# Ledger of designs, part 2: peptides against a protein of PDB entry 3C66

Target 1, 189 residues: chain A of PDB entry 3C66
Amino acid sequence: KSWANLFEKNDFFFRYKFYLEITAYTRGSDEQHLKWSGLVESKVRLLVMKLEVLAGIKIAHPFTKPFESSYCCPTEDDYEMIQDKYGSHKTETALNALKLVTDENKEEESIKDAPKAYLSTMYIGLDFNIENKKEKVDIHIPCTEFVNLCRSFNEDYGDHKVFNLALRFVKGYDLPDEVFDENEKRPSK

## One batch from the design tools (peptide; aimed at target 1 L167 F169)

Design b1_p8_4_s3 (made by RFdiffusion4, then SolubleMPNN; from b1_p8_4 with T2E V5Y)
Fold by OpenDDE base, seed 2:
Structure b1_p8_4_s3 (fold): chain B 189 residues (1-189), chain A 8 residues (1-8)
Amino acid sequence: as target 1 above (189 residues)
Amino acid sequence: SELIYNTS
């Protein structure tokens, strides 16, 4: 099965009704984030394998590229807010209260040396077996195992002030704006 | 959306 054709950006975020978002958060240096996010990304395939063997899951397809963003994050409260609000179209507007770091503004004096939160988000498209629709597929177990796997890799990743990891189950119409191009319309309910 | 796991 040519996995390559299934992961074209053009229709991935329209193909599934449900997605699992995996976001690695780092409040620290870019180097810290690269290590943390790289680890998380390297383990996503293991999560996919665990999801695929669940009776209620027909398909678990990872999107191969992470989405990257960073915010000026002067306080721990801001960091908590990012983790609470990110990953859902319903709540992501709250992030507008923070300064998004962009290629255009990253060299500004007020941004360059500011504390930052870095985000890397991986997506898994999910298709469920219709016959088992009545049986709630519990994905908490494989997700928890995944988090434990990532967190246990290095003792430094136990510092929740710096490193965090969130898994969010999201409907296609509630995906963050970042996954759509400017000319693409968000899927409707 | 449903938050499955948050380490914060």
Scores: peptide ipSAE 0.247, ipTM 0.881, DockQ to the pose 0.921
OpenDDE base, seeds 1, 3, 4, 5: peptide ipSAE 0.045, 0.043, 0.224, 0.045; ipTM 0.750, 0.754, 0.872, 0.748

Design b1_p8_4_s4 (made by RFdiffusion4, then SolubleMPNN; from b1_p8_4, 3 letters changed)
Fold by OpenDDE base, seed 1:
Structure b1_p8_4_s4 (fold): chain B 189 residues (1-189), chain A 8 residues (1-8)
Amino acid sequence: as target 1 above (189 residues)
Amino acid sequence: STLIYDSS
């Protein structure tokens, strides 16, 4: 199979036991989010490179397409809730308290002009080459460097009221529902 | 356990 076939959704979210989720959050305009998420996405390859050279990481494989979502987000508390609950199957049901923006509802008066939180999420599949299952690879340094790289690009990205960036280490069975098709069964523990 | 970075 060609290298290009490795980037197909087909089995990506079943292939690895562990994933790194990179989510760019924006509570503001669509334009602000496009710039912020675009920047974050453009730097993911650098994070992959830093992960690949770590002892104990066999593969760091990026999924090529971001997952996009947006919510009506009237308060800062709602924005904090999104950041806390998003990215895990265990907690994502809490997001049902917010109005998801869809193509069907985006033109509704209550949604069109409402404050919104935008989310763009990139995924990296991780395969670890560890001798002992109890061994842990510390990915803190490359992740921190990545965050600093993104936030330092423009001083405006330091405003946590508008722009946020989260990296979440997640097991395959705890991936958000968005990564699976309706006919796909979630990986077991 | 899930590890989160920059969730301040």
Scores: peptide ipSAE 0.066, ipTM 0.766, DockQ to the pose 0.677
OpenDDE base, seeds 2, 3, 4, 5: peptide ipSAE 0.052, 0.049, 0.065, 0.059; ipTM 0.773, 0.768, 0.786, 0.767; seed 2 fails the geometry check

Design b1_p8_5 (made by RFdiffusion4)
Pose (drawn by RFdiffusion4):
Structure b1_p8_5 (pose): chain A 189 residues (1-189), chain P 8 residues (1-8)
Amino acid sequence: as target 1 above (189 residues)
Amino acid sequence: SDDFIIDL
């Protein structure tokens, strides 16, 4: 074999059938999002611990990098549709109605200056100890406990016209395009 | 956010 093989990119978004995504949203400024997403991101490892000790959870595997994007966001209505539509491949297409900030356009006049909404998503891939028969698995408490941990007593993130946090349980085939690079086809049926 | 009730 060769040195190039050792350094082959990992296949995180193909190896699990289930993913928990944690999303921090900011309809505000760059630094408002830096602090906000920074706080949320600092708590994600705790969710891994809370989840992984559970009977039923075989593994809670965090990815090493947040997925980041921002859109020009004129109206409250837009910020809301972003939260609604972002996260699933079935629905993320609706985001095309808004201008996405890219490598090419981040420097343009009507974009550099426009109010923006910011997203920061982390992925925890899940694998399960399948109990007995096909049964429901409830991981709600550790998810809400994680949410309650996303707080600061010296910084108010209470204005939800600005700051928001969301979690989604998404199957592998339904992951957002952003997680697969130019090479990779996405998982199927 | 979801309900976090997973059908396996």

Design b1_p8_5_s1 (made by RFdiffusion4, then SolubleMPNN; from b1_p8_5 with D3S)
Fold by OpenDDE base, seed 1:
Structure b1_p8_5_s1 (fold): chain B 189 residues (1-189), chain A 8 residues (1-8)
Amino acid sequence: as target 1 above (189 residues)
Amino acid sequence: SDSFIIDL
């Protein structure tokens, strides 16, 4: 299969048992989010390179397209809730308490001028070297270095009230619904 | 954080 077929959604979210989710959050303007998420996305390749050299990791394969969403986010507590609940099928239903911004509703008066949280999520599929009988792999160092790299790019990105960056390790059966098409069945355990 | 220790 051509390298181009690796960039298609295809079976990416079925191919791996494990995924690393990288979510850039912005509670502010769309322009602020575009700059922040674009920076984070531009650095994902560096994280992949750092993961691939770990003895326990056989493959770290990035999905090339971000997943984008935005919510009406009136309060700081709502923004904390988004960051806590997003990125896991077990917890994402809590986000139904917030108004998801869609192309259909974005021009509604109650939504248009409302404070918003923007989310951009990148996925890395992970395959592990089971043959080495490593029961545990620590990815803390590469992940922390990545967060520090993104946060240190501009002093404004140090404001956790506006800009956040979370990395979440997720099993394939616990991926958010957004990664699957309506005709696709979620992977079983 | 413990979230980055993967138990296989």
Scores: peptide ipSAE 0.209, ipTM 0.831, DockQ to the pose 0.642
OpenDDE base, seeds 2, 3, 4, 5: peptide ipSAE 0.206, 0.161, 0.200, 0.075; ipTM 0.829, 0.805, 0.823, 0.776; seed 5 fails the geometry check

Design b1_p8_5_s2 (made by RFdiffusion4, then SolubleMPNN; from b1_p8_5 with S1M)
Fold by OpenDDE base, seed 3:
Structure b1_p8_5_s2 (fold): chain B 189 residues (1-189), chain A 8 residues (1-8)
Amino acid sequence: as target 1 above (189 residues)
Amino acid sequence: MDDFIIDL
């Protein structure tokens, strides 16, 4: 069972040229994040179903596991910066200005009680029906409906100071480093 | 919000 899951993981981020990233953000408690991210994750299947029926989408394949990270986030500006910079290899290096929370450092006094931003990211691999014409595929509607569905579940999820949800379209060569193992080479442009 | 218009 473990080997099959490893093989599926390693091929997933090389299989597609295009990905949709779905990130649930929480600036608050771990408990708040678990509830929020769990809700978002539970709805991803509905987004996939809506994407699959769009003209020009051949395949929408969800990756089954979220990627999780957390940062010390002392200010609202830091939280906005995380949401702007996360999810692209081109911009993720800006997050090095913040303290990443790890299993090794989480018990340090400066980190333990610090305000935190929590991130959970789901990935959808996309394959398109490229007919010989430059076809534009508009995924705005299903993405907006997905965000509205998640945020309308509880009134508290309307608080953008605490809870955020972002969808980002990313090319395989611009995926965050977190999706690749240390021995894996990032897809070239 | 990034333009969800994918130009292929």
Scores: peptide ipSAE 0.255, ipTM 0.841, DockQ to the pose 0.751
OpenDDE base, seeds 1, 2, 4, 5: peptide ipSAE 0.245, 0.239, 0.245, 0.166; ipTM 0.834, 0.834, 0.838, 0.802

Design b1_p8_5_s3 (made by RFdiffusion4, then SolubleMPNN; from b1_p8_5 with S1M D3S)
Fold by OpenDDE base, seed 1:
Structure b1_p8_5_s3 (fold): chain B 189 residues (1-189), chain A 8 residues (1-8)
Amino acid sequence: as target 1 above (189 residues)
Amino acid sequence: MDSFIIDL
């Protein structure tokens, strides 16, 4: 069981040229995040199904596990910055201005009781039907329907100060560092 | 806002 999961991870982030990132954000409690991210994650399969039926998409393959992180997030501006900078290798270094919460530091007095932003990110690898000479694929409808589905599930999820959901289209060479092991070389252009 | 229109 453990070996299959390790091999699946290593190949997944090298297998596709394109990825769709789905990030659930919560500025609040861990309990709020668990409910929100769990809802989003439970709906990803429906997004995959809607992507797969698009004539330009050959494969929409979800990665099975979320990537999870949390930051000390004392202000609304910090929360906006997280949402702007996260999910791209080009911009993620800006998050170094914030304190990443880790298992090693979570019990520190300055971190334990601090306001936090929680992130859970799901990845979908995308392969496109190049043979059909479709130079452009529009995924707006499936993505918008997915966001609406998640946000409409509970009225509380309409509060953008607490709950956010972002979908980002990313090239494999611009994936966040979190998806690669320390010994792995990032894909080139 | 990331463009949901993907240029291939």
Scores: peptide ipSAE 0.181, ipTM 0.805, DockQ to the pose 0.681
OpenDDE base, seeds 2, 3, 4, 5: peptide ipSAE 0.178, 0.134, 0.179, 0.071; ipTM 0.804, 0.787, 0.811, 0.760; seed 5 fails the geometry check

Design b1_p8_6 (made by RFdiffusion4)
Pose (drawn by RFdiffusion4):
Structure b1_p8_6 (pose): chain A 189 residues (1-189), chain P 8 residues (1-8)
Amino acid sequence: as target 1 above (189 residues)
Amino acid sequence: SDDFVIDL
């Protein structure tokens, strides 16, 4: 074999059938999003701990990098559809109605200056100890406990016309395009 | 956010 093989990219988004995504949103400024997503991101490891001790959770595997994007966001209505539509491949297409900030256009006049909404998503891949028969598995409490941990007493993130946090349980075939690079086909049926 | 009840 060769050195090139050792350094082959991991296959995180293909190896699990289930993912928990944690999303921080900011309809505000760049630094508002830096602090906000920075806080949320600092708590994600705690969710891994809370989840992984559970009977039923075989593993809660965090990915090493947040997925980041921003859209020009004129209206409150837009910010809301972003939260509604972002996260699932079934629905993320609706985001094409808004202008996405890219490598090419981040420097353009009508974009550099436009108000923006910012997204920061982290992924926890899940695998399960399948109990007895096909049963429901409830991981609600550790998810809400995680939400309650996303706070600061010296910084108010209470204005939801600005700051928002969301979590989704998404199956592998339904992961957002952003997680698969130019090479990779996405998982199927 | 979701309900976090998962059907396996």

Design b1_p8_6_s1 (made by RFdiffusion4, then SolubleMPNN; from b1_p8_6, 3 letters changed)
Fold by OpenDDE base, seed 1:
Structure b1_p8_6_s1 (fold): chain B 189 residues (1-189), chain A 8 residues (1-8)
Amino acid sequence: as target 1 above (189 residues)
Amino acid sequence: MDSFIIDL
């Protein structure tokens, strides 16, 4: 069981040229995040199904596990910055201005009781039907329907100060560092 | 806002 999961991870982030990132954000409690991210994650399969039926998409393959992180997030501006900078290798270094919460530091007095932003990110690898000479694929409808589905599930999820959901289209060479092991070389252009 | 229109 453990070996299959390790091999699946290593190949997944090298297998596709394109990825769709789905990030659930919560500025609040861990309990709020668990409910929100769990809802989003439970709906990803429906997004995959809607992507797969698009004539330009050959494969929409979800990665099975979320990537999870949390930051000390004392202000609304910090929360906006997280949402702007996260999910791209080009911009993620800006998050170094914030304190990443880790298992090693979570019990520190300055971190334990601090306001936090929680992130859970799901990845979908995308392969496109190049043979059909479709130079452009529009995924707006499936993505918008997915966001609406998640946000409409509970009225509380309409509060953008607490709950956010972002979908980002990313090239494999611009994936966040979190998806690669320390010994792995990032894909080139 | 990331463009949901993907240029291939």
Scores: peptide ipSAE 0.181, ipTM 0.805, DockQ to the pose 0.692
OpenDDE base, seeds 2, 3, 4, 5: peptide ipSAE 0.178, 0.134, 0.179, 0.071; ipTM 0.804, 0.787, 0.811, 0.760; seed 5 fails the geometry check

Design b1_p8_6_s2 (made by RFdiffusion4, then SolubleMPNN; from b1_p8_6 with D3S V5I)
Fold by OpenDDE base, seed 1:
Structure b1_p8_6_s2 (fold): chain B 189 residues (1-189), chain A 8 residues (1-8)
Amino acid sequence: as target 1 above (189 residues)
Amino acid sequence: SDSFIIDL
């Protein structure tokens, strides 16, 4: 299969048992989010390179397209809730308490001028070297270095009230619904 | 954080 077929959604979210989710959050303007998420996305390749050299990791394969969403986010507590609940099928239903911004509703008066949280999520599929009988792999160092790299790019990105960056390790059966098409069945355990 | 220790 051509390298181009690796960039298609295809079976990416079925191919791996494990995924690393990288979510850039912005509670502010769309322009602020575009700059922040674009920076984070531009650095994902560096994280992949750092993961691939770990003895326990056989493959770290990035999905090339971000997943984008935005919510009406009136309060700081709502923004904390988004960051806590997003990125896991077990917890994402809590986000139904917030108004998801869609192309259909974005021009509604109650939504248009409302404070918003923007989310951009990148996925890395992970395959592990089971043959080495490593029961545990620590990815803390590469992940922390990545967060520090993104946060240190501009002093404004140090404001956790506006800009956040979370990395979440997720099993394939616990991926958010957004990664699957309506005709696709979620992977079983 | 413990979230980055993967138990296989």
Scores: peptide ipSAE 0.209, ipTM 0.831, DockQ to the pose 0.637
OpenDDE base, seeds 2, 3, 4, 5: peptide ipSAE 0.206, 0.161, 0.200, 0.075; ipTM 0.829, 0.805, 0.823, 0.776; seed 5 fails the geometry check

Design b1_p8_7 (made by RFdiffusion4)
Pose (drawn by RFdiffusion4):
Structure b1_p8_7 (pose): chain A 189 residues (1-189), chain P 8 residues (1-8)
Amino acid sequence: as target 1 above (189 residues)
Amino acid sequence: SELIFDSR
């Protein structure tokens, strides 16, 4: 074999059928999002610990990089549809109604200056100890405990017209396009 | 996809 093989990109978004995504939103400034998403990102490892000790959870595997994007966001209505529609491949298409900030356009006049909404998503891939028959697995408490940990006593993130946090349980075939690069086809049926 | 939590 060759050295090129050792350095082949990992296949994180193909090896699991289930993913937990944690999303920090900011309809505000760049630094408001830096602090906010920075706080949330600092707690994600704790969710891994809380999840992984559970009977039923075989592994809770965090990816190493947050997925980041921002959209021009004039109205409160837009910020809300972003939170509603973002996260699932079935629905992320509705985000095309808003202007996405890219490598090409981040420098343009009507974009550089426009008010923006910011997203930062981390993925925890899940695998399960399948109990007995087809049964429901409840991981609600560790998820809400994680949410309660996303706080600061010296910084108010209480204005939800600005700061928001969301979690989704998304099957592999329904992961957002952003996680698969130009090469990769997405998982199927 | 299932929404687990939303802060709104």

Design b1_p8_7_s1 (made by RFdiffusion4, then SolubleMPNN; from b1_p8_7 with F5Y)
Fold by OpenDDE base, seed 2:
Structure b1_p8_7_s1 (fold): chain B 189 residues (1-189), chain A 8 residues (1-8)
Amino acid sequence: as target 1 above (189 residues)
Amino acid sequence: SELIYDSR
């Protein structure tokens, strides 16, 4: 099977027990988000390379496409809530309190002119070495380096009111609903 | 899930 087949959506989110979620957040314009998320996405391969060399990591495979979402985000508190609750099935229901921007509603006057938070999320599937399962693999260093790399690229990205970046370690059964098709069943523990 | 890094 070609390398490309390993990264088909239908298989990718069932293949691994663990995932690293990389989410770029932007509270601002679509243009701002495109620049920020594009930068983050362009650097994911470097993070993968750093993860692959860790003794405890057998495989670090990136999913090739980002997941995109946007919410009406009238306040900073709403923006914080999004960042707190997004990225886990356990907590994502809290986002229902916000208006999700969709192709169907984006032209509504109340949504079109509203402040928005944009999210772009990349996923890395992780497989750990069984022999080292007892050893906690510390991925903090490569993740921190990645964040620093992204934020240092442009001074504008230092504005935490607008641009944020989060890395979350997620179990397969706790992946957000967005990664599954309507006909797919969420993985069990 | 475990938050590894939050840049906020």
Scores: peptide ipSAE 0.310, ipTM 0.907, DockQ to the pose 0.939
OpenDDE base, seeds 1, 3, 4, 5: peptide ipSAE 0.209, 0.274, 0.302, 0.125; ipTM 0.873, 0.891, 0.902, 0.823

Design b1_p8_7_s2 (made by RFdiffusion4, then SolubleMPNN; from b1_p8_7 with F5Y D6N)
Fold by OpenDDE base, seed 5:
Structure b1_p8_7_s2 (fold): chain B 189 residues (1-189), chain A 8 residues (1-8)
Amino acid sequence: as target 1 above (189 residues)
Amino acid sequence: SELIYNSR
């Protein structure tokens, strides 16, 4: 299937058994996040290209739209917690302890001026070659190269207190709730 | 879920 068909959500999050999640984190201003996440997003296609040439990967299809979220994040510990718990259905419930910023509440006095963590997440659907099941596909190398590429772009992005980047390998049944509509049932095991 | 890379 062409990438053009992936511009819409459709059944993207039901189509693959495995996904790679790329999340750009920013604890700072919305402007800082816009620059950081924009950079990361602009490089995702390069990661896809590197994944596609791996012998064990049959398909690497990016979902073209990022998922955006932000939380009130008053402490560094909160920021670490977000990075630890986000990206998996099994762990994301821990984020309920934080205040999610929404269009409905963003103008509230307690939220408007609060420190925030911003998240932008890109998804890549993965299909593996069955014949190569004996060969463990190691995606660590291309993922590390991707991170290095993003981090090296600007010296400011070396500040891990502000800017972070995570890549997670996730099974379809363990995708975060954000990828599903209210009327959609998550894939079963 | 498997963390492949994190800044931490």
Scores: peptide ipSAE 0.329, ipTM 0.909, DockQ to the pose 0.935
OpenDDE base, seeds 1, 2, 3, 4: peptide ipSAE 0.305, 0.320, 0.324, 0.321; ipTM 0.904, 0.911, 0.909, 0.909; seed 4 fails the geometry check

Design b1_p8_7_s3 (made by RFdiffusion4, then SolubleMPNN; from b1_p8_7, 4 letters changed)
Fold by OpenDDE base, seed 1:
Structure b1_p8_7_s3 (fold): chain B 189 residues (1-189), chain A 8 residues (1-8)
Amino acid sequence: as target 1 above (189 residues)
Amino acid sequence: STLLYNSR
């Protein structure tokens, strides 16, 4: 199996019990998002390296392709709602209250010039070196360091009204629908 | 899911 095959979707979202989701949010222009998300994505490998050296983590495997979405986001409250509800199957249905921007609708008059929130999400599959389910690994330190690294790159990224970053620990059965194909069944609990 | 970090 070639190294390139390790980054194919295949069964990636079925292989691990736990995933780390890294989402870059931008409420602004597409250009702003491209810069912000590109920066975040470029640093994910450093987070992986920091996770791999933790004694409690056996494997930290990145899925290298980001998941992209955007919503019409007319208010700051909508932007907060997106950040609260995105990234979990349990809560993502709340996003149905917003207009998802698609290739089919992006040229519509009501969407084309509307304020938007952009999302880029990276996934890391996690295998823990723990025998007992009661054992917990604290990954807050490497996650915080990662956020600081991204935020410190440019002063503009300090504007939380525009740029945000979230890291979410998610079980495989609670992954967002976006990671599964229509013919795939969500993992069971 | 567990939110580990949110920059807000």
Scores: peptide ipSAE 0.369, ipTM 0.918, DockQ to the pose 0.950
OpenDDE base, seeds 2, 3, 4, 5: peptide ipSAE 0.047, 0.038, 0.041, 0.040; ipTM 0.739, 0.744, 0.755, 0.751

Design b1_p8_7_s4 (made by RFdiffusion4, then SolubleMPNN; from b1_p8_7, 3 letters changed)
Fold by OpenDDE base, seed 1:
Structure b1_p8_7_s4 (fold): chain B 189 residues (1-189), chain A 8 residues (1-8)
Amino acid sequence: as target 1 above (189 residues)
Amino acid sequence: STLLYDSR
């Protein structure tokens, strides 16, 4: 396979039992989000490099395209709810309480000028050198270093009311619905 | 279990 073929969707979300989700959140303007998410995305390769050198990790494979979504987000509580519920199939149904912004509805009067939360999510597929499912690999250090690297780039990114960054470790069967096409079946446990 | 690391 050519290097380019490694970054095609194809069976990426079926290849691994485990994934790391990296989500940049912005409650503000589209311009603010473009800058923030672009920065985060530009640093993902550094996180991959740090994960690959861990003895317990056999492969850290990035999916190169972000998943984009936005919600009407009138309150800070709504923004906290998004950050809590997003990124897991078990909890993502709670987001149905919010208005998803789509190309079809973005020009509606109730949506166009409404406060919004923007989400950009990158995925890393993980394969481990551990045979025992009870053994844990600690990825806390490289993940924390990554967050600090992104947050330290600009003082404005210290405002948690606007900019947030979350890394979520999930199993393949618990990936959000957004990663699968309508004709694809979710991986079993 | 899902592990979440956030900047908050």
Scores: peptide ipSAE 0.042, ipTM 0.756, DockQ to the pose 0.759
OpenDDE base, seeds 2, 3, 4, 5: peptide ipSAE 0.041, 0.038, 0.040, 0.040; ipTM 0.749, 0.733, 0.745, 0.746

Design b1_p8_8 (made by RFdiffusion4)
Pose (drawn by RFdiffusion4):
Structure b1_p8_8 (pose): chain A 189 residues (1-189), chain P 8 residues (1-8)
Amino acid sequence: as target 1 above (189 residues)
Amino acid sequence: LEVVSYEK
């Protein structure tokens, strides 16, 4: 074999059938989002610990990089549809109604200056100890405990017209396009 | 498999 093989890109978004995504939103400034998403990102490892000790959880595998994007966001209505529609491949298409900030357009006049909404998503891939028969698996408490940990006593993130946090359980075929690069086809049925 | 989790 060759050195090129050792350095082949990992296949994180193909190896698991289930993913937990944690999303920090900011309808505000760049630095508001830096602090906010920075706080949330600092707590994600704790969710891994809380999840992984559970009977039923075989592994909670965090990816190493947050997925980031921002949209021009004029109205409160837009910020809300972003939260609603972002996260699933079934629904992320609705985001095309808003202008996405890219490598090409980040420098343009009507974009550089426009008010923006910011997203930062981390993925925890899940695998399960399948109990007995097909049963429900409840991981609600560790998720809400994680949410309660996303706080600061010296910084108010209480204005939800600005700051928001969301979690989604998303099957592999339904992961957002952003996680698969130009090469990769997405998982199927 | 069905999974119940906190979602917003």

Design b1_p8_8_s1 (made by RFdiffusion4, then SolubleMPNN; from b1_p8_8, 4 letters changed)
Fold by OpenDDE base, seed 1:
Structure b1_p8_8_s1 (fold): chain B 189 residues (1-189), chain A 8 residues (1-8)
Amino acid sequence: as target 1 above (189 residues)
Amino acid sequence: LEIIYYET
């Protein structure tokens, strides 16, 4: 399939066995998050290019649209929990303990002025070169360079209490529910 | 940050 077909979702989240999730976190204002996530998103294509040239990676295809969510986040511990539990179907149920901010509830007095954590997640579908007989692919270098590139853009982005950036490797059957429509079944193992 | 992924 062409890149264009993948960028329009179609069967993107069913096509690959493996995905790399890139999540920008912000515990602060929506304006702070917009700037931070926008920066991260603007750099994802550079990461893809670095991944594609690795011998162990056959294909690295980005899904071009970010997934957005936000939670009421009263404490730093809650923020750490979000970062730990988000991005995997196995663990995402823990997020049910937090209040998800929606268009329907965002104007409620208990939510409107509450501290929030904002999340923007980009997905990269991965296909590996199994023929290389390598049991492992080390992508820490390009990922570290990516994180450093984003973090170094502004000194404020070095504040881990506010801004975070995480990369998570997941299998297709363990993708978060957010990537599937209500009528879609998640891939089997 | 270390990310090493294994093929299964």
Scores: peptide ipSAE 0.219, ipTM 0.781, DockQ to the pose 0.175
OpenDDE base, seeds 2, 3, 4, 5: peptide ipSAE 0.215, 0.213, 0.207, 0.183; ipTM 0.780, 0.784, 0.778, 0.775; seed 3 fails the geometry check

